Peptides against a protein of PDB entry 4Z63. Designs and how they scored, part 231

Target 1, 334 residues: chain A of PDB entry 4Z63
Amino acid sequence: LCLGMNDLTGNIPEDLFHLKRLNLLGIQENRLSGSLSREIRNLSSLVRLDVSWNLFSGEIPDVFDELPQLKFFLGQTNGFIGGIPKSLANSPSLNLLNLRNNSLSGRLMLNCTAMIALNSLDLGTNRFNGRLPENLPDCKRLKNVNLARNTFHGQVPESFKNFESLSYFSLSNSSLANISSALGILQHCKNLTTLVLTLNFHGEALPDDSSLHFEKLKVLVVANCRLTGSMPRWLSSSNELQLLDLSWNRLTGAIPSWIGDFKALFYLDLSNNSFTGEIPKSLTKLESLTSRNISVNEPSPDFPFFMKRNESARALQYNQIFGFPPTIELGHNN

## One batch from the design tools (peptide; made by RFdiffusion4, then SolubleMPNN)

Design b2_p23_8_s4 (from b2_p23_8, 16 letters changed)
Fold by OpenDDE base, seed 2:
Structure b2_p23_8_s4 (fold): chain B 334 residues (1-334), chain A 23 residues (1-23)
Amino acid sequence: as target 1 above (334 residues)
Amino acid sequence: DDSYRYIPEEKWEEFQDTALMFR
């Protein structure tokens, strides 16, 4: 049953929960309100539940142990409060959980040992606090993780060295500290292609440790951290780099010539730093800017990127990084 | 082309978790 993208109001009719053979319930992008009924438990054949973009409130019902086939739960952009219910945090069937932009709070706890199928987690823009869950790498299939805009004080857990499944990771604006430790840990995530760390590590030094190596890094966004230091030499070994945003930091020194050696680099923002010297001539020879032979069919994070060019401009959602226009932004430097 | 779409301005703050913004 798909009723998304309407102007439906009120509560879900109780009779809907009698549909025991229902595999898909999509009621997203409506004006449905009230609590999400615990009677969802009656939908024992449910594979996909999409209640996103509504006005639901209250706690998410703890009924997911009665939904053994549930693979997809989308509840982003609601008013849900409380934590992740225990049955959801222990779901062995769940592949994707999206609860972005709610009012969920407390310590984030997932039983990753039980969540053997979880491959995508989006909990961005909530009120989770405490530390990042150390056991997140125990979710052995977890590839896509957005935990941005929470208050995960402290450092990236050491256990994330073992986060082999991690490919797309956003921790933007989550009160994280110790960028050196974070990068030192995350470099061990050999499948990591997208890393977003914007609005963290305020005033720290960007490490220039030549021992750091991100083998498959394609997207690095570490903007608005007030980071000191220079362009990190270790980044030159990330030969697959496509997007680099280090804007709104306090980085100094020259822009190195190796920045133009990235064959796939099509988006570069180094604006609002303190870089000096000449613009490397190699930037004018970037293959991605002259001949865009980049395969558009590359895997992308489940969370979109957003761009706003200026205060008066409309915001753009990009479902894939390849949707970004080829860009070199070096403005507002010395 | 589903590569991008406009979002309402009132929702911009909601999506700052993966936002690129020129200032």
Scores: peptide ipSAE 0.044, ipTM 0.735, DockQ to the pose 0.353
Fold by OpenDDE base, seed 4:
Structure b2_p23_8_s4 (fold): chain B 334 residues (1-334), chain A 23 residues (1-23)
Amino acid sequence: as target 1 above (334 residues)
Amino acid sequence: DDSYRYIPEEKWEEFQDTALMFR
């Protein structure tokens, strides 16, 4: 049953919960309000529940043990409070959990040993506090993780060295500290292709440790951290780099010539730094900017990227990285 | 083009999780 993209108000009719054969309930993009009914437990055949973009409030009901076939739960952009219900945090069937842009709070706790099917987790823009869950790497299929805009004080857990399934990771604006430790840990994530760390590590030095290596890194976004240092030499070994944003830092020195050696680099933002010297001539030879055939068939994170060109411009959501226009931004340097 | 969508200005803060250009 798909009732999305309407102006429906009030609560879900109770009779809807008598549909025991219902596999898909989509009521997204409405004005539904109140608490999400506990009676969703009666939808025992439910595979997909989308209640996103509504006005739901209260705690998410702890009934997910009665939904053994639930693979997809989308609840982003609501007013949910409290924590992740225990039954949801222990769901063996759940593949995707999206609760972005709610008011969920407390410590983030997931029973990753039970959540054997979880591959996508979006909890961005909530009120989670404390430390990053050390047991996230125990979610053996967890590929996509957005935990941005929470208050995860401290460092990236050492256990994330073992996060082999991790491919797309956003921790933007989560009060993280120690970029050297974070990069030192995350380099061990062999499948990591997308890393977003914007608005963390305030005023720290970007490490230039030649021992750092991100073999499969395609997207690196570390903007607005007031980072000091220079363009990191270790990044030159990330041959698959497609998007680099280091804007709004305090990086100094020259833009190195190796920046033009990235065959797939189509988006570069080094603006609002303190770079000096000449623009490398190698940037004029970027194949991705000269050839129209950017390989479109690359895996994309489940979380979108966003761009706003100026204050008067509308913000753009890009569901795929290749949707970005080819860009070189070097403005506002010394 | 399904590759991108416009975000209302009032919701821009909601979508800063993976923002590139924000100024």
Scores: peptide ipSAE 0.155, ipTM 0.776, DockQ to the pose 0.367; fails the geometry check
Fold by OpenDDE base, seed 1:
Structure b2_p23_8_s4 (fold): chain B 334 residues (1-334), chain A 23 residues (1-23)
Amino acid sequence: as target 1 above (334 residues)
Amino acid sequence: DDSYRYIPEEKWEEFQDTALMFR
């Protein structure tokens, strides 16, 4: 049953939950309100539930133990409160959980040992607090993780050295500290391709430890951290780098010539720093900018991105990361 | 704050689509 993208209002009729054979329920992008009924438990054949972009409120019902086939739960952009229900946090069938942009709170707890199928987790823009869950690496298939814009604090857990499945990770604006530790830990994530750490580590020094190595790193965004230091030498070994954003920091020194050696680098933002010296000539020879024939055959993230400069600005949609306009931003430096 | 964010498409998602927002 797909009723998304309408102007439906009110609550879901309770009689809908008598549809025992229903595999797909999509009611996204409406004006549905009230609580998500616990009677959803009656949809025992449900594989996909999309209630995103509505006006739902209250707690998410703890009925997911009665939904043994549920693979996809999309509830982003609602007014949900409370925590992740225990049954949801223990779901062995769930592949994707998206509860971004809600009012979920408390300590984030997932039983990763039970969540054997979880591969995508988006809990960005909520009110989760406390520490990052140390047991996330126990979610052995968890590839995509967005925990940005929560009230986390402290450091990246040491256990994340074992986060082998992690490929896409955002921790932006979560009051994290100790960038040296964070990078030292996350470098062990051998599948990590996308790392976003914006608005953390305020005023810390960007480590220039040559022992740091991110083999598969394609996207690095560490903007607006007021980071000190220089362009990190360890980054030069990330040969697959496509997007680098270190804007709005306090980085100093010269922009190194090796920045132009990245064959796949098409988006570079070093703006609003304190870089000095000349623009490296090598930047004028970036293959991605000069060659029309660079078919970036690299796996783009499976989802479109929006570039949004601020909360009030209109987001610009890009279907693929490589769809971003080739960009070199070096403005507002010395 | 003039920093920009990377956000996913928040419209209709395909059955197997995954989306993450990077802010």
Scores: peptide ipSAE 0.014, ipTM 0.544, DockQ to the pose 0.073; fails the geometry check
Fold by OpenDDE base, seed 5:
Structure b2_p23_8_s4 (fold): chain B 334 residues (1-334), chain A 23 residues (1-23)
Amino acid sequence: as target 1 above (334 residues)
Amino acid sequence: DDSYRYIPEEKWEEFQDTALMFR
């Protein structure tokens, strides 16, 4: 049943929960309100539940133990409060959980040993507090993780050295500290391609440790951290780099010539730093800027990227990194 | 294909978790 993108109001009719053979329920992008009914437990054949972009409130019902086939739960952009229900946090069938932009709070707890199928987790823009869950690496299939815009004080857990499944990771604006430790840990994530750490590590030094290596790194965004230091030499070994944003920091020194050696680099923002010297001539030879066919059909994170050029302008959502216009931004360096 | 979607300004806060902000 797909009823998305309407102006439906009120709550879900109770009679809908008698549909025991229903595999797909999509009621997204409406004005549905009230609590999400516990009677969803009656939908024992449910594979996909999309209630996103509504006005639902209250706690998410703890009935997911009665939904043994549920693979997709999309609840982003609602008014849900409380925590992740225990049955949801223990779901062995769940592949994707998206609860971004809610009012969920407390300590984030997932039973990753039970969540054997979880591959995508989006909990960005909530009110989770405390520390990052140390057991996330126990979610052995978890590739996509957005935990941005929560209040995770402290450091990246040491256990994340073992996060082999991690491919796309955003921790933007989550009150994180110790960038040196974070990078030192996350370099062990062999499948990490996308790393977003914007609005953390305020005023710290960007490490220039040549022992750091991110083999598969394609997207690095560490903007608006007031970071000190220079362009990190360790980054030169990330030969697959496609997008680099280090804007709005306090980085100094020259822009190194090796920045132009990245064959796939199509987006570079080093603006609003304190870089000096000449613009490397190698930047004018970037193949990605000259060839229209950036045919890199590479996997993209499940979370979108957003571009906002002016505070008064509407933000642009890019579902794929490759949707970004080829850009070199070196403005506001002196 | 530039697969982009315009979002309402009022919704910007919902998406700042992966925002590239140009000032």
Scores: peptide ipSAE 0.020, ipTM 0.606, DockQ to the pose 0.332

## One batch from the design tools (peptide; made by RFdiffusion4, then SolubleMPNN)

Design b2_p24_1_s1 (from b2_p24_1, 12 letters changed)
Fold by OpenDDE base, seed 3:
Structure b2_p24_1_s1 (fold): chain B 334 residues (1-334), chain A 24 residues (1-24)
Amino acid sequence: as target 1 above (334 residues)
Amino acid sequence: SFREERLAEAFERLQDTNVIYTTE
């Protein structure tokens, strides 16, 4: 049953929960309000539940143990409060959980040992606090993780060295500290292609440790951290780099010539730093900017990006990295 | 429209996540 993108108001009719053979319930992008009914437990054949972009409030009901076929739960952009229900945090069937842009709070806890099918997790823009869950690497299929804009504190857990499934990771704007430790840990994530760390590590030094290596790194975004230091030498070994944003930091020194050696680099933003010297001539030879036909249709993160002209400007949402125009931005440097 | 308002509100709340800054 697909009723998305309407102007439906009020509550879900109770009779809808009598549909025991229902595999898909999509009621997204409506004006549905109130609590999400516990009676969703009666939808025992449910594979996909999309209640996103509504006005739901209250706690998410703890009934997911009665939904053994549920693979997709989309609840983004609601008013949900409380934590992740225990049955949801233990779901062995769930592949994708999206609860972005809610008011969920408390310590983030998932039973990753039980969540054997979880491959995508979006909990961005909530009120989770405390430390990052150390057991996330136990979610052996978890590839896409957005935890951006939560009230986490401290550093990236050491256990994330073992996060082999991790491909797309955003921790932007989550009050994290110790960028040196974070990068030192995350370099061990062999499948990591996208790393977003914007609005963290305020005033720290960007490490220039030549021992750091990100083999498969395609997208690195570490903007607006007030980071000090220079362009890190370790980044030159990330030969697959497609997007680099280090804007709105306090980086100094010259832009190194090796920045133009990235064959796939189509988006470079080093603006609003304190870089000095000449613009490397190698930047004019970037193949990705000269060839019109580089449709690198690579997998993108499931979480959106937001492009802003300045700190006060309204952001534009981009669901795909490839939606970005080919860009070299070096403005507002010394 | 209500949808436009909700989209605008959502964008305002989300704009500080996964941010790429541009001068364009």
Scores: peptide ipSAE 0.269, ipTM 0.815, DockQ to the pose 0.807; fails the geometry check
Fold by OpenDDE base, seed 5:
Structure b2_p24_1_s1 (fold): chain B 334 residues (1-334), chain A 24 residues (1-24)
Amino acid sequence: as target 1 above (334 residues)
Amino acid sequence: SFREERLAEAFERLQDTNVIYTTE
């Protein structure tokens, strides 16, 4: 049953929960309000539940143990409060959980040993606090993780060295500290292709440790951290790099010539730093900027990106990295 | 419209997440 993109108001009719053979319930993009009914438990055949972009409030009901077929739960852009229900945090069937842009709070807890099918987790823009959950690497299929805009004070857990499934990771604007430790840990994520760390590590030094290596890194975004240091030499080994944003930092020194050796680099932003010297001639030879035929049919993160000209400017949302125009930004340097 | 307003509000709340800063 798909009733999305209407002007439906009120609650879900209780009689809807009598549909025991219902596999898909999509009621997204409406004006539905009140609590999400516990009677969802009666939808024992449910595979997909989309209640996103509504006015739902209260706690998410703890009934997911009665939904053994549920693979997709989309609840983004609601008014949900409380934590993740225990039954949801233990769901063995769930592949995707999206609860972005709610008012969920407390400590983030997932039973990753039970969540054997979880592939995508989007909990960005909530009120989670405390530390990052150390057991996330136990979610053996977890590929896409957005935890941006929460309050995860402290450091990236050491356990994330074992996060082999991790491919797309955003911790943007989450009050993280110790970039050296974070990079030192995350380099062990052999499948990591996208790393977003913007608005963290305020005023720290970007490590220039030649022992750091990100083999499959395609997207690195570490903007607006006030980072000191220079262009990190370890990044030169990330031969698959497509997007680099280090803008709005305090980086110094020369832009190294190896920056032009990245065959797939189509977006480079080093603006609003303190770089000096000449623009590397190698940048004029970037194949990605000269050849139209880079059909990069590569998997993208499930979470959107937002382009902003400045902190006060309205962002542009991009659901795919490939939607970015080919860009070299070196402005506002000395 | 109400939908447009909600989209705008949601968008504003999301702008401080996966941000790529561009130059003017």
Scores: peptide ipSAE 0.260, ipTM 0.830, DockQ to the pose 0.891; fails the geometry check
Fold by OpenDDE base, seed 4:
Structure b2_p24_1_s1 (fold): chain B 334 residues (1-334), chain A 24 residues (1-24)
Amino acid sequence: as target 1 above (334 residues)
Amino acid sequence: SFREERLAEAFERLQDTNVIYTTE
């Protein structure tokens, strides 16, 4: 049943929950309000539940133990409060959980040993507090993780060295500290291709440790951290780099010539730093900017990026990294 | 439209997440 993209108001009719053979319920992008009914438990054949972009409020019902076939739960952009229900946090069938842009709070707790099928987690823009869950690496299929804009304090857990499934990771604007530790840990994530750490590590030094190595890193975004230091030499070994944003930091020194050696680099933002010297001539030879036909059909994160021109400007949503225009931004380095 | 308003609100709230700051 797909009723998305309408102007439906009120609650879900109770009779809808009598549809025991229903595999897909999509009611997204409406004006549905009130609590999400516990009677969802009656939809025992449900594979996909999309309630996103509504006005739902209250706690998410703890009925996911009665939904053994549920693979996809999309609840982003609602008014949900409380925590992740225990049954949801223990769901062995769930592949994708998207609860971005809600008012969920408390400590983030997932039973990753039970969540054997979880591959995508989006909990960005909530009110989760405390520390990052140390057991996230136990979610052995978890590839995409967005935890941006929560109130996580402290450091990236040491356990994340073992996060082998992790490919796309955003922790932007989550009050994280110790960038050196974070990078030192996350370099062990052998499948990590996208790392977003914007609005963390306030005023820290960007490490220039030659021992750091991100083999498969394609996207690195560490903007608006007021980071000090220079362009990190370890980054030169990330030969697959496609997007680099280090804007709005306090980075100094020269832009190194190796920045132009990245064959796939199509987006570079080093603006609003304190870089000095000459623009590397190698930037004029970036193949990605000179060749018209780089159809880089590469997998993108499930979480969107937002482009802001000005603090007051409406963000443009980019669902795909490759949706960014080819850019070299070196402005405001004086 | 309500949809556009909700999109705008969501964008406003999401502006401080995976942000790419353009200097344009």
Scores: peptide ipSAE 0.239, ipTM 0.823, DockQ to the pose 0.765; fails the geometry check
Fold by OpenDDE base, seed 2:
Structure b2_p24_1_s1 (fold): chain B 334 residues (1-334), chain A 24 residues (1-24)
Amino acid sequence: as target 1 above (334 residues)
Amino acid sequence: SFREERLAEAFERLQDTNVIYTTE
């Protein structure tokens, strides 16, 4: 049943919960309000639940133990409060959980040993506090993780060295500290291709440790951290780099010539730093900017990106990294 | 419209997440 993109108001009719054979309930992009009914438990055949972009409030009902076939739960852009319900946090069937842009709070707790099918987690823009869950790497299929815009004080857990399934990771604007530790840990994520750390590590030094290596890194975004230091030499070994944003930091020194050696680099933003010297001539030879049709079909994160012209500007939402225009931005390096 | 308002509100809340800054 798909009733999305209407102006439906009120609650879900109770009779809808009698549809025991219902596999898909999509009621997204409406004006549905109140609590999400516990009677969802009666939809025992449910595979996909999309209640996103509504006015739902209250706690998410703890009924997911009665939904053994549920693979997709989309609840983004609601007013949900409380934590992740225990039954949801223990769901062995769930592949995708999207609860972005809610008012969920407390400590983030997931029973990753039970969540054997979870591959995508979007909990960005909530009110989670405390520390990053140390057991997140126990979600052995978890590939896409957005935890942006929460209040995860402290450091990236050491356990994330074992996060082998992790490919796309955003921790942007999450009050993280110790960039050296974070990078030192995350370099062990063998499948990590996208790393977004924007608006963290305020005023720290960007490590220039040649021992750091991100073999499969395609997208690195560490903008607006007020980071000090220079262009990190370890980054030169990330031969697959496609997008680099280090803008709005306090980076100094010269832009190194090796930045032009990235054959796949189509987006470079080093703007609003304190770089000095000449623009490397090698940047004029970037093949991706001159001749390559960027393959739009490459795997991308499930979480959106937001492009802003400045800190006060209205962002543009991009659902795909490859939707970014080929860009070299070196402005405002005074 | 209500949708536009909600989109705008959601957008405002989401702007400080996975941000890529550009000067263009």
Scores: peptide ipSAE 0.244, ipTM 0.827, DockQ to the pose 0.823; fails the geometry check

